# Peptides against a protein of PDB entry 1EBD: the designs that were tried, part 1

Scores and structures below are computed, not measured.

Target 1, 138 residues: chain A of PDB entry 1EBD
Amino acid sequence: KASYEGKVAAEAIAGHPSAVDYVAIPAVVFSDPECASVGYFEQQAKDEGIDVIAAKFPFAANGRALALNDTDGFLKLVVRKEDGVIIGAQIIGPNASDMIAELGLAIEAGMTAEDIALTIHAHPTLGEIAMEAAEVAL
Below, numbering starts at 1 at the first letter of every chain, in headers, positions and changes, except where a header shows other numbers.
Peptide ipSAE is a variant of ipSAE made for these designs: the mean of its two directions, with the distance scale d0 fixed at 1.0 Angstrom where the peptide's residues are scored. Compare it only between designs on the same protein; published cut-offs may not carry over.
The geometry check fails a fold that doesn't show the stated peptide or that is severely misdrawn somewhere.

## One batch from the design tools (peptide; made by RFdiffusion4, then SolubleMPNN)

Design b1_p8_1_s1 (from b1_p8_1 with I4K E5V)
Fold by OpenDDE base, seed 1:
Structure b1_p8_1_s1 (fold): chain B 138 residues (1-138), chain A 8 residues (1-8)
Amino acid sequence: as target 1 above (138 residues)
Amino acid sequence: LPVKVRPV
């Protein structure tokens, strides 16, 4: 956020058209395991009257996490039931701070759980957990 | 553990 606001401010000072408008601002906690979130939490969506699917997949079922012996936590997708659009994601686990960027991109682009489920992820990777969670949302 | 919160 602050680094991007700094770029927008620099562009505005330089006379370039620039605006800060975001649907998906990532929040990261560099703990062990790492925690990352972008967009809606399941409860926030419910409190706003959005009917959601909360699709959760554990790192204990991810082949790369098993190979790393780092299987604590999960990925959760918050998917709007009406159209399958991803409106939020939470990750607790290995590399959550970097993995949240794919889901931030998906939310900003208005992608569906089907779009992620049909995206080929390299095997074996931690990133495959996004595909697995998207398949749970179908 | 030192929790480093980076401002977004």
Scores: peptide ipSAE 0.043, ipTM 0.489, DockQ to the pose 0.034; fails the geometry check
Fold by OpenDDE base, seed 2:
Structure b1_p8_1_s1 (fold): chain B 138 residues (1-138), chain A 8 residues (1-8)
Amino acid sequence: as target 1 above (138 residues)
Amino acid sequence: LPVKVRPV
């Protein structure tokens, strides 16, 4: 957030058109386990009248999380049901602060759950949890 | 650069 607002301010000072869009700004809490979010929460989307699929995948089902002996938490995708577009993501678990970046990119690009599900993730990684949650949303 | 507007 603050680093992005700083770039927007610098671009405005330089006479470039720039705007702050808060929808795709990640929020991170560096707790144990870590917490990260980007875009809509499921309830926020529902309160705006968006029909959503909330796809959830647990860290306990991931081979890398098992190998690290750190299996607490889950990833949740918030997917617009009409077109399969990812509009939000929440992660509670190890490395959630880094894992949220892929989902921030997906939301920012207007990608679908299918786009993430069809993306090859390296095995074994925590990043595969995003792919698995996207498969749950199909 | 043009401001990229994205549909939500």
Scores: peptide ipSAE 0.018, ipTM 0.417, DockQ to the pose 0.235; fails the geometry check
Fold by OpenDDE base, seed 3:
Structure b1_p8_1_s1 (fold): chain B 138 residues (1-138), chain A 8 residues (1-8)
Amino acid sequence: as target 1 above (138 residues)
Amino acid sequence: LPVKVRPV
């Protein structure tokens, strides 16, 4: 945060047009298990009148999580029903702090659950859980 | 175009 606010201030002083963007900022808690979120929570979308699918997949069903003996938690996608666009994601589990970046990119690009479901993820990886949760949203 | 900066 403070480093990026300093960049905006420096660019403004230099006469460069800059804008502060608050869209798809990740929030991470480095707990055990890790917690990460980007975009809308399911209830926030509902409170704004957005009709959503909440697709959830557990780490207990992920081959890499099983091989690591670290299967606590889940990934949740928040998908807009009208067009299948991903508007939020939450991860509780192994490597959630790094894995949230894929979903932050998907939200910024306006990707659908289908776009993630059709993306080949390496097997076995923790990242496959994003594909599996996207398939649940179809 | 303005530069997009994310305030993390």
Scores: peptide ipSAE 0.025, ipTM 0.477, DockQ to the pose 0.217; fails the geometry check
Fold by OpenDDE base, seed 5:
Structure b1_p8_1_s1 (fold): chain B 138 residues (1-138), chain A 8 residues (1-8)
Amino acid sequence: as target 1 above (138 residues)
Amino acid sequence: LPVKVRPV
């Protein structure tokens, strides 16, 4: 957030009108396991009256996580039920801090769970968990 | 492990 606000402030000082209109501000906690979030939490969406699917996939079912012996946690997608658009994601697990960027991109682009489910992820990778969670949302 | 929280 602060780095982006700094860019917008620099553009405003340069006389360029800059607006911040982002759905997806990532939040990361570099713990063990790592925690990352972008967009809506399931409860926030519900509190706003958005009907959502919460699709969850565990790292314990991911081939790369098993090979790394780091299987704690999960990925959760928050998918708007009306149109299948991804409006939030949470990751607790290995490389969550980097993996949240794919989901941040998906949310900002207005992608659906189907768009991620149809995206080929390399096997075996931690990134496949995004595809697997997207398939759960279908 | 020390949690490094970066301000967002």
Scores: peptide ipSAE 0.031, ipTM 0.470, DockQ to the pose 0.033; fails the geometry check

Design b1_p8_1_s2 (from b1_p8_1 with I4V E5V)
Fold by OpenDDE base, seed 3:
Structure b1_p8_1_s2 (fold): chain B 138 residues (1-138), chain A 8 residues (1-8)
Amino acid sequence: as target 1 above (138 residues)
Amino acid sequence: LPVVVRPV
C-alpha cells in the first residue's frame, strides 16, 4: 500500500494520470515456515455467497521442497466454481513471500485454474506447486 | 516474533 501510494503521488506531482488500484494486495509473514496470502480466503468468499473450490497441495509432494528438506505446509487456491477463475491464494511453506506474486498476477489478470495448470513450470521448482494445486481444482 | 510485512 504505502510504496504503491508513494508512486501514485510522485506520478500525480509529475502531471501524469495515475490511479490507486488495490486489486490482489499481498500479505506476508516472514515466519518459519513463511506465510503469504492474496485475494479471498475460502471463508470470506463463502460469507459473500460465492460458491468456491478450495484446492490444496502439500509441499511434502513437491520435488524441490523434498530436495531442500523443507516440506512443511501447503499451497491453497480459492477458485470460483461458476467460471474456474482464481479469486484467492494462500501459501504456508518455503519461499511463500516470493511465490505469492505469480498468484497475485493470476488474480489481477482474471486467470482460471486451467490457465495455471496448462502453464509449464520448470522442474524441479517450488513454483510447480501452483500447477499441482490448479490441477486439483479441475 | 515473525515480522508482518505489508509490501504495499
Scores: peptide ipSAE 0.029, ipTM 0.514, DockQ to the pose 0.040; fails the geometry check
Fold by OpenDDE base, seed 5:
Structure b1_p8_1_s2 (fold): chain B 138 residues (1-138), chain A 8 residues (1-8)
Amino acid sequence: as target 1 above (138 residues)
Amino acid sequence: LPVVVRPV
């Protein structure tokens, strides 16, 4: 946030119109397992009256996580039911801190669960869990 | 202790 606000402030000082309108500010906790989040939590969307699908896929079902012997946690997508747009994501598990960037990009681009489900992920990777969670939302 | 890295 502050590094980004610093860039926006520098642009404003340079006489460029700068607006900060970001849906997807990532938050990371470097614990074991790692925790990452971007966009809406399921309850936040519900409290705002957004009808959502919470699509959850466990790392225990991911081939790379099994091969690493690191299968704790899950990925959750928060998908708006009206249009299938991804409005939030949470990851608890291996490489959550890096994996949240794909989902941050998807949210900022206004991508759907179908867009992620139709994206070929390399096998076996931890990243396949995003595709698998997107398929659960369809 | 988990290091909460909020994007600074």
Scores: peptide ipSAE 0.029, ipTM 0.508, DockQ to the pose 0.037
Fold by OpenDDE base, seed 4:
Structure b1_p8_1_s2 (fold): chain B 138 residues (1-138), chain A 8 residues (1-8)
Amino acid sequence: as target 1 above (138 residues)
Amino acid sequence: LPVVVRPV
């Protein structure tokens, strides 16, 4: 946030039009396992009256997580049921701090669970868990 | 202690 706001401020000082619009601000906790979140939690969406699908996939079912012997946790997608748009994501598990960036991009771009499910993820990777969770939301 | 990072 501050580095991004610093870029926007530098562009404004240079006489370029720049705006800060944040649909999704990621939050990361470098714990073991790592925790990452972007956009809505399922309960936050429900409290705002948004009908959501909460699609959850465990790292214990991910081939790369098994190969790393690091299978704790899960990915959760929070999908708006009306249009399939991803409005939030939570990751607890290996590499959650980096993997949240794909889901941050998806939320900022207004992508659907179908867009992620149809995106080819390299096999075997931790990132495939986003595709697997998106398939659960269809 | 876990480090809480917001985007800097």
Scores: peptide ipSAE 0.031, ipTM 0.507, DockQ to the pose 0.039
Fold by OpenDDE base, seed 2:
Order: sequence, then C-alpha cells, then structure tokens
Structure b1_p8_1_s2 (fold): chain B 138 residues (1-138), chain A 8 residues (1-8)
Amino acid sequence: as target 1 above (138 residues)
Amino acid sequence: LPVVVRPV
C-alpha cells in the first residue's frame, strides 16, 4: 500500500496520469504463522450480495509444508459463482506474505479459479496450495 | 501510459 501510493505520487509529480486503486491491495501480518489477505473476504462479498464459493486448502496436505515440518494454517479462495472469477484470498501459514502475490495478480487480471488450477506450479512448493485451492473451487 | 479504468 504505502510503496504503491508513493509511486502514484511520483507519477503525478512527473505529470503522468496515475490513480490509486484499492481493489487488490494486500494486507500482511508477519506473525508465526504469517497472515495475508487480498481482495474480498467471504463475508464482505456476501454483504454486497455476491454469491461466492469459499474454497479452502490446508497446509497440512501440502508436500512442501510437510517437508518443512510447518503445516499450520490454510489458504482460502473467494470465487464469484457466476463466472468463477477470483475476487479474494486469505492465507494463514508459512510464507503467506510471498504466496499472496500470485493471488493479488490473479484478482488484478480478473482470472478464474480454472486459470490458477490449470497453471503448472513447481513441485514441491507452498505455491501448489493456491492451485489445490483453485481445484476445490471448480 | 493509458489510464486503465476498471469497470466496477
């Protein structure tokens, strides 16, 4: 957020058209386990009348998390039922602060759960949890 | 750069 607002300010000073867009701004807490969120929470989408799928995949089912002996938490995708578009994500677990960037990109690009599910993730990685959660949303 | 206006 602050770094992005600083870039928008620099572009405005340079005479370039720039706007601050808050649709896919990540929020991160560097706790143990880490917490990250981008876009809608499931309840926020419901309060706006959006019909959503909340797809959840646990770190305990991921081969990399098992190999690291760090299996606490989960990834949740918030997917719009009408078109399968990803509108939010929440991660509690190891490296959640880095893992949220893929899902921020997916939301910013208007990608579907199918787009993530069909993306080849490296094995074994924590990133595969995003793919597995996307498969749960199909 | 073109301003990307996203439809809400």
Scores: peptide ipSAE 0.024, ipTM 0.392, DockQ to the pose 0.191

Design b1_p8_1_s3 (from b1_p8_1 with I4R E5V)
Fold by OpenDDE base, seed 3:
Structure b1_p8_1_s3 (fold): chain B 138 residues (1-138), chain A 8 residues (1-8)
Amino acid sequence: as target 1 above (138 residues)
Amino acid sequence: LPVRVRPV
């Protein structure tokens, strides 16, 4: 925080417009299984009065996770019901630390669950779980 | 365009 506030102040003094505009800041815990989150948790959205769908898909149903014998956990999408926009995601499972980047991009771009569901994911991959969770939100 | 900065 303090170094970035110092950068904003230095850029403003130099006559350059500077803003804090990141919506999707990932949080990662490199545990076993890994934990990753970006955007809203379901309860945070509800506490702000946002009507949400919480779409959840388990790694136990993912073909790559089965082939790796690493099937613990799930992906959860937090989708705004009004327009289908993805406002948050949580992953507990294999490669969660890297897989959260797709969902961070989706939130930053204002993408819908339909945009992810209609995106072709390579088969078999762990990344297909994002598509499967997006289909649950439709 | 504004310079993008992380809220950290």
Scores: peptide ipSAE 0.027, ipTM 0.490, DockQ to the pose 0.269; fails the geometry check
Fold by OpenDDE base, seed 2:
Structure b1_p8_1_s3 (fold): chain B 138 residues (1-138), chain A 8 residues (1-8)
Amino acid sequence: as target 1 above (138 residues)
Amino acid sequence: LPVRVRPV
């Protein structure tokens, strides 16, 4: 957030058209486990009248999380039911602060849960949790 | 950069 707002401000001062879009700005808490979010929470989407699928996948089902002996938490995708577009993501778990970047890109690009589910993720990685959560949303 | 306006 603050780093992006600083770039937008610098571009505006330089006379370039720039805007701040808060929808795709990640929020991170570097706790143990880490917490990350981007886009809509499930309840925010519902309060705006968006019909959503909330797909959840636990770190305890991931081969990399098991190999690290760090299996606390989950990833949640918030998917618009009409068209399968990813509109939000929340992660609680190891490396959530880095894992949120893929989902921020997906929301920024208007990608679907199918686009993520059909993307080959390296095995074994924590990144596969995004793919598995996308498969749950189909 | 071009400002991307997304429909919400």
Scores: peptide ipSAE 0.022, ipTM 0.445, DockQ to the pose 0.241
Fold by OpenDDE base, seed 1:
Formats: C-alpha cells, sequence, structure tokens
Structure b1_p8_1_s3 (fold): chain B 138 residues (1-138), chain A 8 residues (1-8)
C-alpha cells in the first residue's frame, strides 16, 4: 500500500498520468508461521450478503511443505458461489507473505477458482497449495 | 471491497 501510493505520487509529481486504482490490499504479519490476507474474509463476505465457498487446503498435504518439514497452517480461498470469482484469500504458513501476491493478482484481475485450478504450478512448490485450494472450490 | 468481475 504505502510503497505503491508513494510510486503513484512520484509519477504524478513528474507529470505522468498515474492513479491509485486497486481492488484488494494485502495485509502481512511476519510471524512464525507467517500470516497473509487479501480481499474478503469469509465472514465479511457473508455480512455483506455474498454467498461464498470457503475452500481450505492444509500445508500438511503440500509436497513442498512436507519436504521442508514446515507444514503448519493452511491456505483459504473465499470464492463467490454465483460465478466462481475469487474475492478473498488467507494464508497461514511458510512463505505466506510472498504467496499472497498470486492471489492478490487473481482478485485484482477478477479471476475464478477455475482459472487458478487450471494454472500449471511447478512441482513441488508451496504455490501448488493455491491450485489445490482452488480445486476444492469447484 | 469492490470486486472486478470479468466481462462475459
Amino acid sequence: as target 1 above (138 residues)
Amino acid sequence: LPVRVRPV
């Protein structure tokens, strides 16, 4: 957020056409395990009257997390049931701070759970957990 | 949050 707003401000001062236009702002806590979130939490979507699927996949079932012996936590996708659009994501686990960027991109682009499920992730990676959670949402 | 939806 602040770094992005600073870039937009610098571009505007330099006479470049630039605007702050974003749908989702990532939030990260650099704890052990790391915590990251972007877009809606499941309850926030429900409180707004959005019917959602909360697809959850554990790092204990991820091949890279097992190979690293770092299997704490999960990824959760918040998917709108009407159209399968991803409206939020939460990660607790290894590299959550970096992995949230894929899901931030997906939300900003208006991608579906199917779009992520059909995206080939490298094997074995922590990022495959996004694909696995997307498959749970189908 | 405003959610962008893909134009169909």
Scores: peptide ipSAE 0.021, ipTM 0.419, DockQ to the pose 0.105
Fold by OpenDDE base, seed 5:
Structure b1_p8_1_s3 (fold): chain B 138 residues (1-138), chain A 8 residues (1-8)
Amino acid sequence: as target 1 above (138 residues)
Amino acid sequence: LPVRVRPV
């Protein structure tokens, strides 16, 4: 955020047309376990009157998390029921800070839970949990 | 063309 605001300000000062056209800004907390979020939380979507599916998958069921002995937490997708579009994601667990980038891309591209569920993830990986959570949303 | 500046 701050580095972005600095770039927008620098471009505006330089007389360059800068456009901010983002659906989602990621937020990360480098705790143990890590916390990451992008787009809507389930409650935020509900408070705006968006009918959502909250699909949750635990790291305790992820083969890579088991192999790492780091199985705390979960991934949650917030999926709009009308069209299956992913509008938010939250991750608590191993590598959440990096894993949120896939879901940030999915939200920015207007992808559905089906698009993620049909994307082959390498087995076993932490990223596979996004596919598993997307399958829960179908 | 407007430049899309990325959030950080």
Scores: peptide ipSAE 0.027, ipTM 0.469, DockQ to the pose 0.234; fails the geometry check

Design b1_p8_1_s4 (from b1_p8_1 with I4V)
Fold by OpenDDE base, seed 1:
Order: structure tokens, then C-alpha cells, then sequence
Structure b1_p8_1_s4 (fold): chain B 138 residues (1-138), chain A 8 residues (1-8)
């Protein structure tokens, strides 16, 4: 956040058009397993009256996580039912701190669960869990 | 304790 605000400030000082706009600010906890979140939690969306699908996929079903013997946790997508737009994501598991960036991009771009489900992920990767969770949301 | 890094 402050690093991004610092870039916007530097661009403004340089006479470039720049704005601070944030739809999705990631939050990370470097625990074992790692925890990451971006956008809405399922309960936050419900408390605001947003009808959501909470699509959850476990790392225990991910081929790369199995190969790494690191299968604790899950990915959760929070998808708005009206239009299928991803409004939040949570990851507890291996590489959650880096994997949240794909979902941050998807939320900032206004992507749907279908957009992620139709995106080819390399096999076998931890990242495939985003595709698998998106398929659960369809 | 794991440090909560928010990307600042």
C-alpha cells in the first residue's frame, strides 16, 4: 500500500497522471501454513447483503501439493452470484503469499469464476487450485 | 509469531 502510494506520489511529482485506486488490498500472514486474503470474506459480503457463492478447494486434492507432501489448507473464492464476478479470495496453504497475486489481479480486473476456470494453468502446479475452486463456483 | 505483512 505505502509502496504503491509512494509510486503514485513520485509519478504526480514527475507530472504524470496517476491515481491511488484500490479494489483489492492483499493481506498475508507468513505462518506455516501461510495465510493470504484479498477482497471480501464470505461473511463480510453477506453482512453487506451480497448474495455469494463460497467455492472451496482443498490442497489435499492438488497434484503439486501431494507431490510436495504439503497438503494442509485450501483456497476459497467468494463469487457474487448475480454475475459470477470474483469479489474475494482466501488461501491457507503452501505458497499462499505468492498465489494470492493471481486472485488479486482477477478481482482488480473484475473477472468471473468462469474466466479463471477457462484459464489454462500449468500441470502440476499449486496455482491449479485457483482453477479448481473456480470450477466449483460454476 | 508470524509477522503480518500487509503490502505497504
Amino acid sequence: as target 1 above (138 residues)
Amino acid sequence: LPVVERPV
Scores: peptide ipSAE 0.032, ipTM 0.571, DockQ to the pose 0.039; fails the geometry check
Fold by OpenDDE base, seed 5:
Structure b1_p8_1_s4 (fold): chain B 138 residues (1-138), chain A 8 residues (1-8)
Amino acid sequence: as target 1 above (138 residues)
Amino acid sequence: LPVVERPV
């Protein structure tokens, strides 16, 4: 956030219109386990009257997480029911700080849960949990 | 409490 605000400020000083309303500003906490979020939380979407699917997949069911002996937490997708568009994601678990970037990209691109479910993820990886959570949303 | 490093 601060690094991005610094870039926007530099662009504004340079006389460029610094107008990009990002839907997906990531929030990361480098804890053990790591916590990351982008876009809507399930409750925020509901409070705005958005009908959502909350698709959740646990790291305890991920082959890479098992191989690392780091299986705490989950990935959650917040998917708009009307069109299947991903509007939020939360990760608690291994490498959540890096893994949130894929989901940030998906939200900014207006991707669906189907788009992620049909994306081939390398096996075994932690990233497969995004695909598995997307399949839960279908 | 876990050490929270905030990304700068």
Scores: peptide ipSAE 0.029, ipTM 0.617, DockQ to the pose 0.030
Fold by OpenDDE base, seed 3:
Structure b1_p8_1_s4 (fold): chain B 138 residues (1-138), chain A 8 residues (1-8)
Amino acid sequence: as target 1 above (138 residues)
Amino acid sequence: LPVVERPV
């Protein structure tokens, strides 16, 4: 956020139009394991009266995480039941800080769990866990 | 989550 706001401030000083309003601002903690989040948590969606599916897949079932011997944690998708649209995601595990960007893009674009489930991910990668969690939401 | 570092 602060790095992006710094770019917008520089563009505004240069006389360029710049918009600061994205729905999906990521939050990251560089711990071991890493923690990342974008959009709604499951409880925040419920407190607003949104009916959601919380789809969860563990890194212990991911082929790349097994090959790295780093299998702690999970990915969680928060999916709106009415239309299958992804409204939030949380990652605890290896490379969570970088992997949250795919899910931030999916939320900003209004993508569904089906859109991610039908997207071919390279094998074996940590990124396949997004596809596996999307399949759990169908 | 406790925010320890903000890259954003």
Scores: peptide ipSAE 0.024, ipTM 0.557, DockQ to the pose 0.043; fails the geometry check
Fold by OpenDDE base, seed 2:
Structure b1_p8_1_s4 (fold): chain B 138 residues (1-138), chain A 8 residues (1-8)
Amino acid sequence: as target 1 above (138 residues)
Amino acid sequence: LPVVERPV
C-alpha cells in the first residue's frame, strides 16, 4: 500500500496518468508461521451476497514444505462460484509473504482457479500449494 | 470492496 501510493504520487508529479487502485492490496504479518492475505475473506464475500468456493490446501501435503521440515498451515482460495474467478486468498505458513504475490496478480488480472491449476509450477516448491488449492476449487 | 466485474 504505502510503496504503491508513493509510486502513484511520483508518477503524478512527473505528469504521468496514475491512479490508486485498492482491489488487491496484500496484508502480511511476518510471524512464525507467516500470515498473508489478499482480496476477500470467505465471510466478507458471503456478507456481500457472493456465492463462493473456499478451497483449502495444507502445507503438510507439499513436498517442499516436507523437505524443509516446515509443514504448519495452509493456503485458502476464495473463488466466485458463478465464473470460477479468484477474488481472495489467505496463506498461513512458511514464505506466505512471498507466495501471496502470485495470488495478488491472479486477482488483479481476473484469473480463474482453472488458470492457476493449468499453470506449471516448479517442482518441488511452496508455490505448488497455490496450484493444488486451485485444483481443489474446480 | 467493489467487485469489479471484469469480463472473463
Scores: peptide ipSAE 0.024, ipTM 0.435, DockQ to the pose 0.125

Design b1_p8_2_s1 (from b1_p8_2, 4 letters changed)
Fold by OpenDDE base, seed 2:
Structure b1_p8_2_s1 (fold): chain B 138 residues (1-138), chain A 8 residues (1-8)
Amino acid sequence: as target 1 above (138 residues)
Amino acid sequence: SLAYVRRP
């Protein structure tokens, strides 16, 4: 957040058009397990009257997490029902701080759960959890 | 509504 706001400010000072969009700014807590979030939480979307699917996939069902013996937590996608667009994501688990980047990209680009579900992820990786959660949202 | 904001 602060780094991005600093970049936007620098661009504005330089006379370039730039804007801060807080919806697509990730938040990370480097706890054990790590926590990461980007975009809407399920309740925030509901409070704004957005009909959403909350798709959850556990780390315990992921081959890489099992191989690492670190299976705590889950990934949650918040998907708008009307068009399947991803509007938020939350991750609690190993490497959540890095895994959130894919979902930040997806939200910023206006991608759907189908776009992520149809993207080939390397096997076995923690990144596959995003794909699996996207499949749940379909 | 979530809208794509093109950033430079």
Scores: peptide ipSAE 0.009, ipTM 0.471, DockQ to the pose 0.089
Fold by OpenDDE base, seed 4:
Structure b1_p8_2_s1 (fold): chain B 138 residues (1-138), chain A 8 residues (1-8)
Amino acid sequence: as target 1 above (138 residues)
Amino acid sequence: SLAYVRRP
């Protein structure tokens, strides 16, 4: 957030049109395992009266995580039931800090769980866990 | 608000 706001401010000062217009700002904790979140948590959505599916997939079932012997944690998608739109995601596990960017993009673009489920992910990768969680949400 | 985001 702050880094991007600084960039936008610098661009504005330089006479370039720019704006900060984000729906979803990622939050990352560089712990072991890493924790990352973007958009709504399940409970936050419920507290706002949004009917959601919380689709969870464990790293223990991810082929790349198994190959790395780093299988702690999970990915959770928060999907609005009305239209299947992804409104939040949480990742606890390997490379969560980088993997959250795909889901941030998906949320900003108003993508559905189906959009992610139908996106081919390279095999085997940690990123496949997003596809697997999206399939759970269908 | 994310609540108002719709699929394009």
Scores: peptide ipSAE 0.011, ipTM 0.475, DockQ to the pose 0.084
Fold by OpenDDE base, seed 1:
Structure b1_p8_2_s1 (fold): chain B 138 residues (1-138), chain A 8 residues (1-8)
Amino acid sequence: as target 1 above (138 residues)
Amino acid sequence: SLAYVRRP
């Protein structure tokens, strides 16, 4: 967030049209396992009256996580039931701090769980867990 | 506060 706001400010000072326009701000904790979140938590969506699907997939079922012997945690997608749009994501597990960026992009772009489910992810990768969680939401 | 979630 701060880096992005700094870039926008620098561009504005330089005479370029630029604005801070974002829907979702990622939060990361570099613990072991790592924690990352973007957009709504399931309960936050419910508290706002949004009917959601919480699609959860464990790293214990991810081929790359198994190969790395690092299978703690999960990915959770928070998907709006009305239209399948992803409105939040949480990751606890390996590479969560970097993997959250895909989901941040998906939320900012207004993508659906189907969009991610139909996106080919390289095999075997940790990133496949996003595809697997998206399939759970369908 | 949470950011506004856009509809596509």
Scores: peptide ipSAE 0.011, ipTM 0.491, DockQ to the pose 0.122
Fold by OpenDDE base, seed 3:
Structure b1_p8_2_s1 (fold): chain B 138 residues (1-138), chain A 8 residues (1-8)
Amino acid sequence: as target 1 above (138 residues)
Amino acid sequence: SLAYVRRP
């Protein structure tokens, strides 16, 4: 966020039109386990009257997490029920700070849970957990 | 110009 705002400020100083878009801005806490979020939390969507599916998959069921002996936490997708569009995601677990970028892209592109479920992820990887959570939402 | 934007 700060680096992005710095770029926008530099462009404005140079006389170029620029905007700071705060939609799908990731938030990361580099704790152990790491925490990352993008878009809506489940309760935020409900408070706005959006009917959602909260699809959750644990790292304890991910082959790469097991191989790394780092299985704490989960991935959660927040999916709008009417059209299956992903509107938020949260990750608590290994490499959450990097893995949140895929889900930020999915939200910005207006992708559905089906789009992620049908995307082949390399096996075994931590990233497969996004595919597994997307399958739960179907 | 510089603007802060949120999509509805």
Scores: peptide ipSAE 0.013, ipTM 0.457, DockQ to the pose 0.591

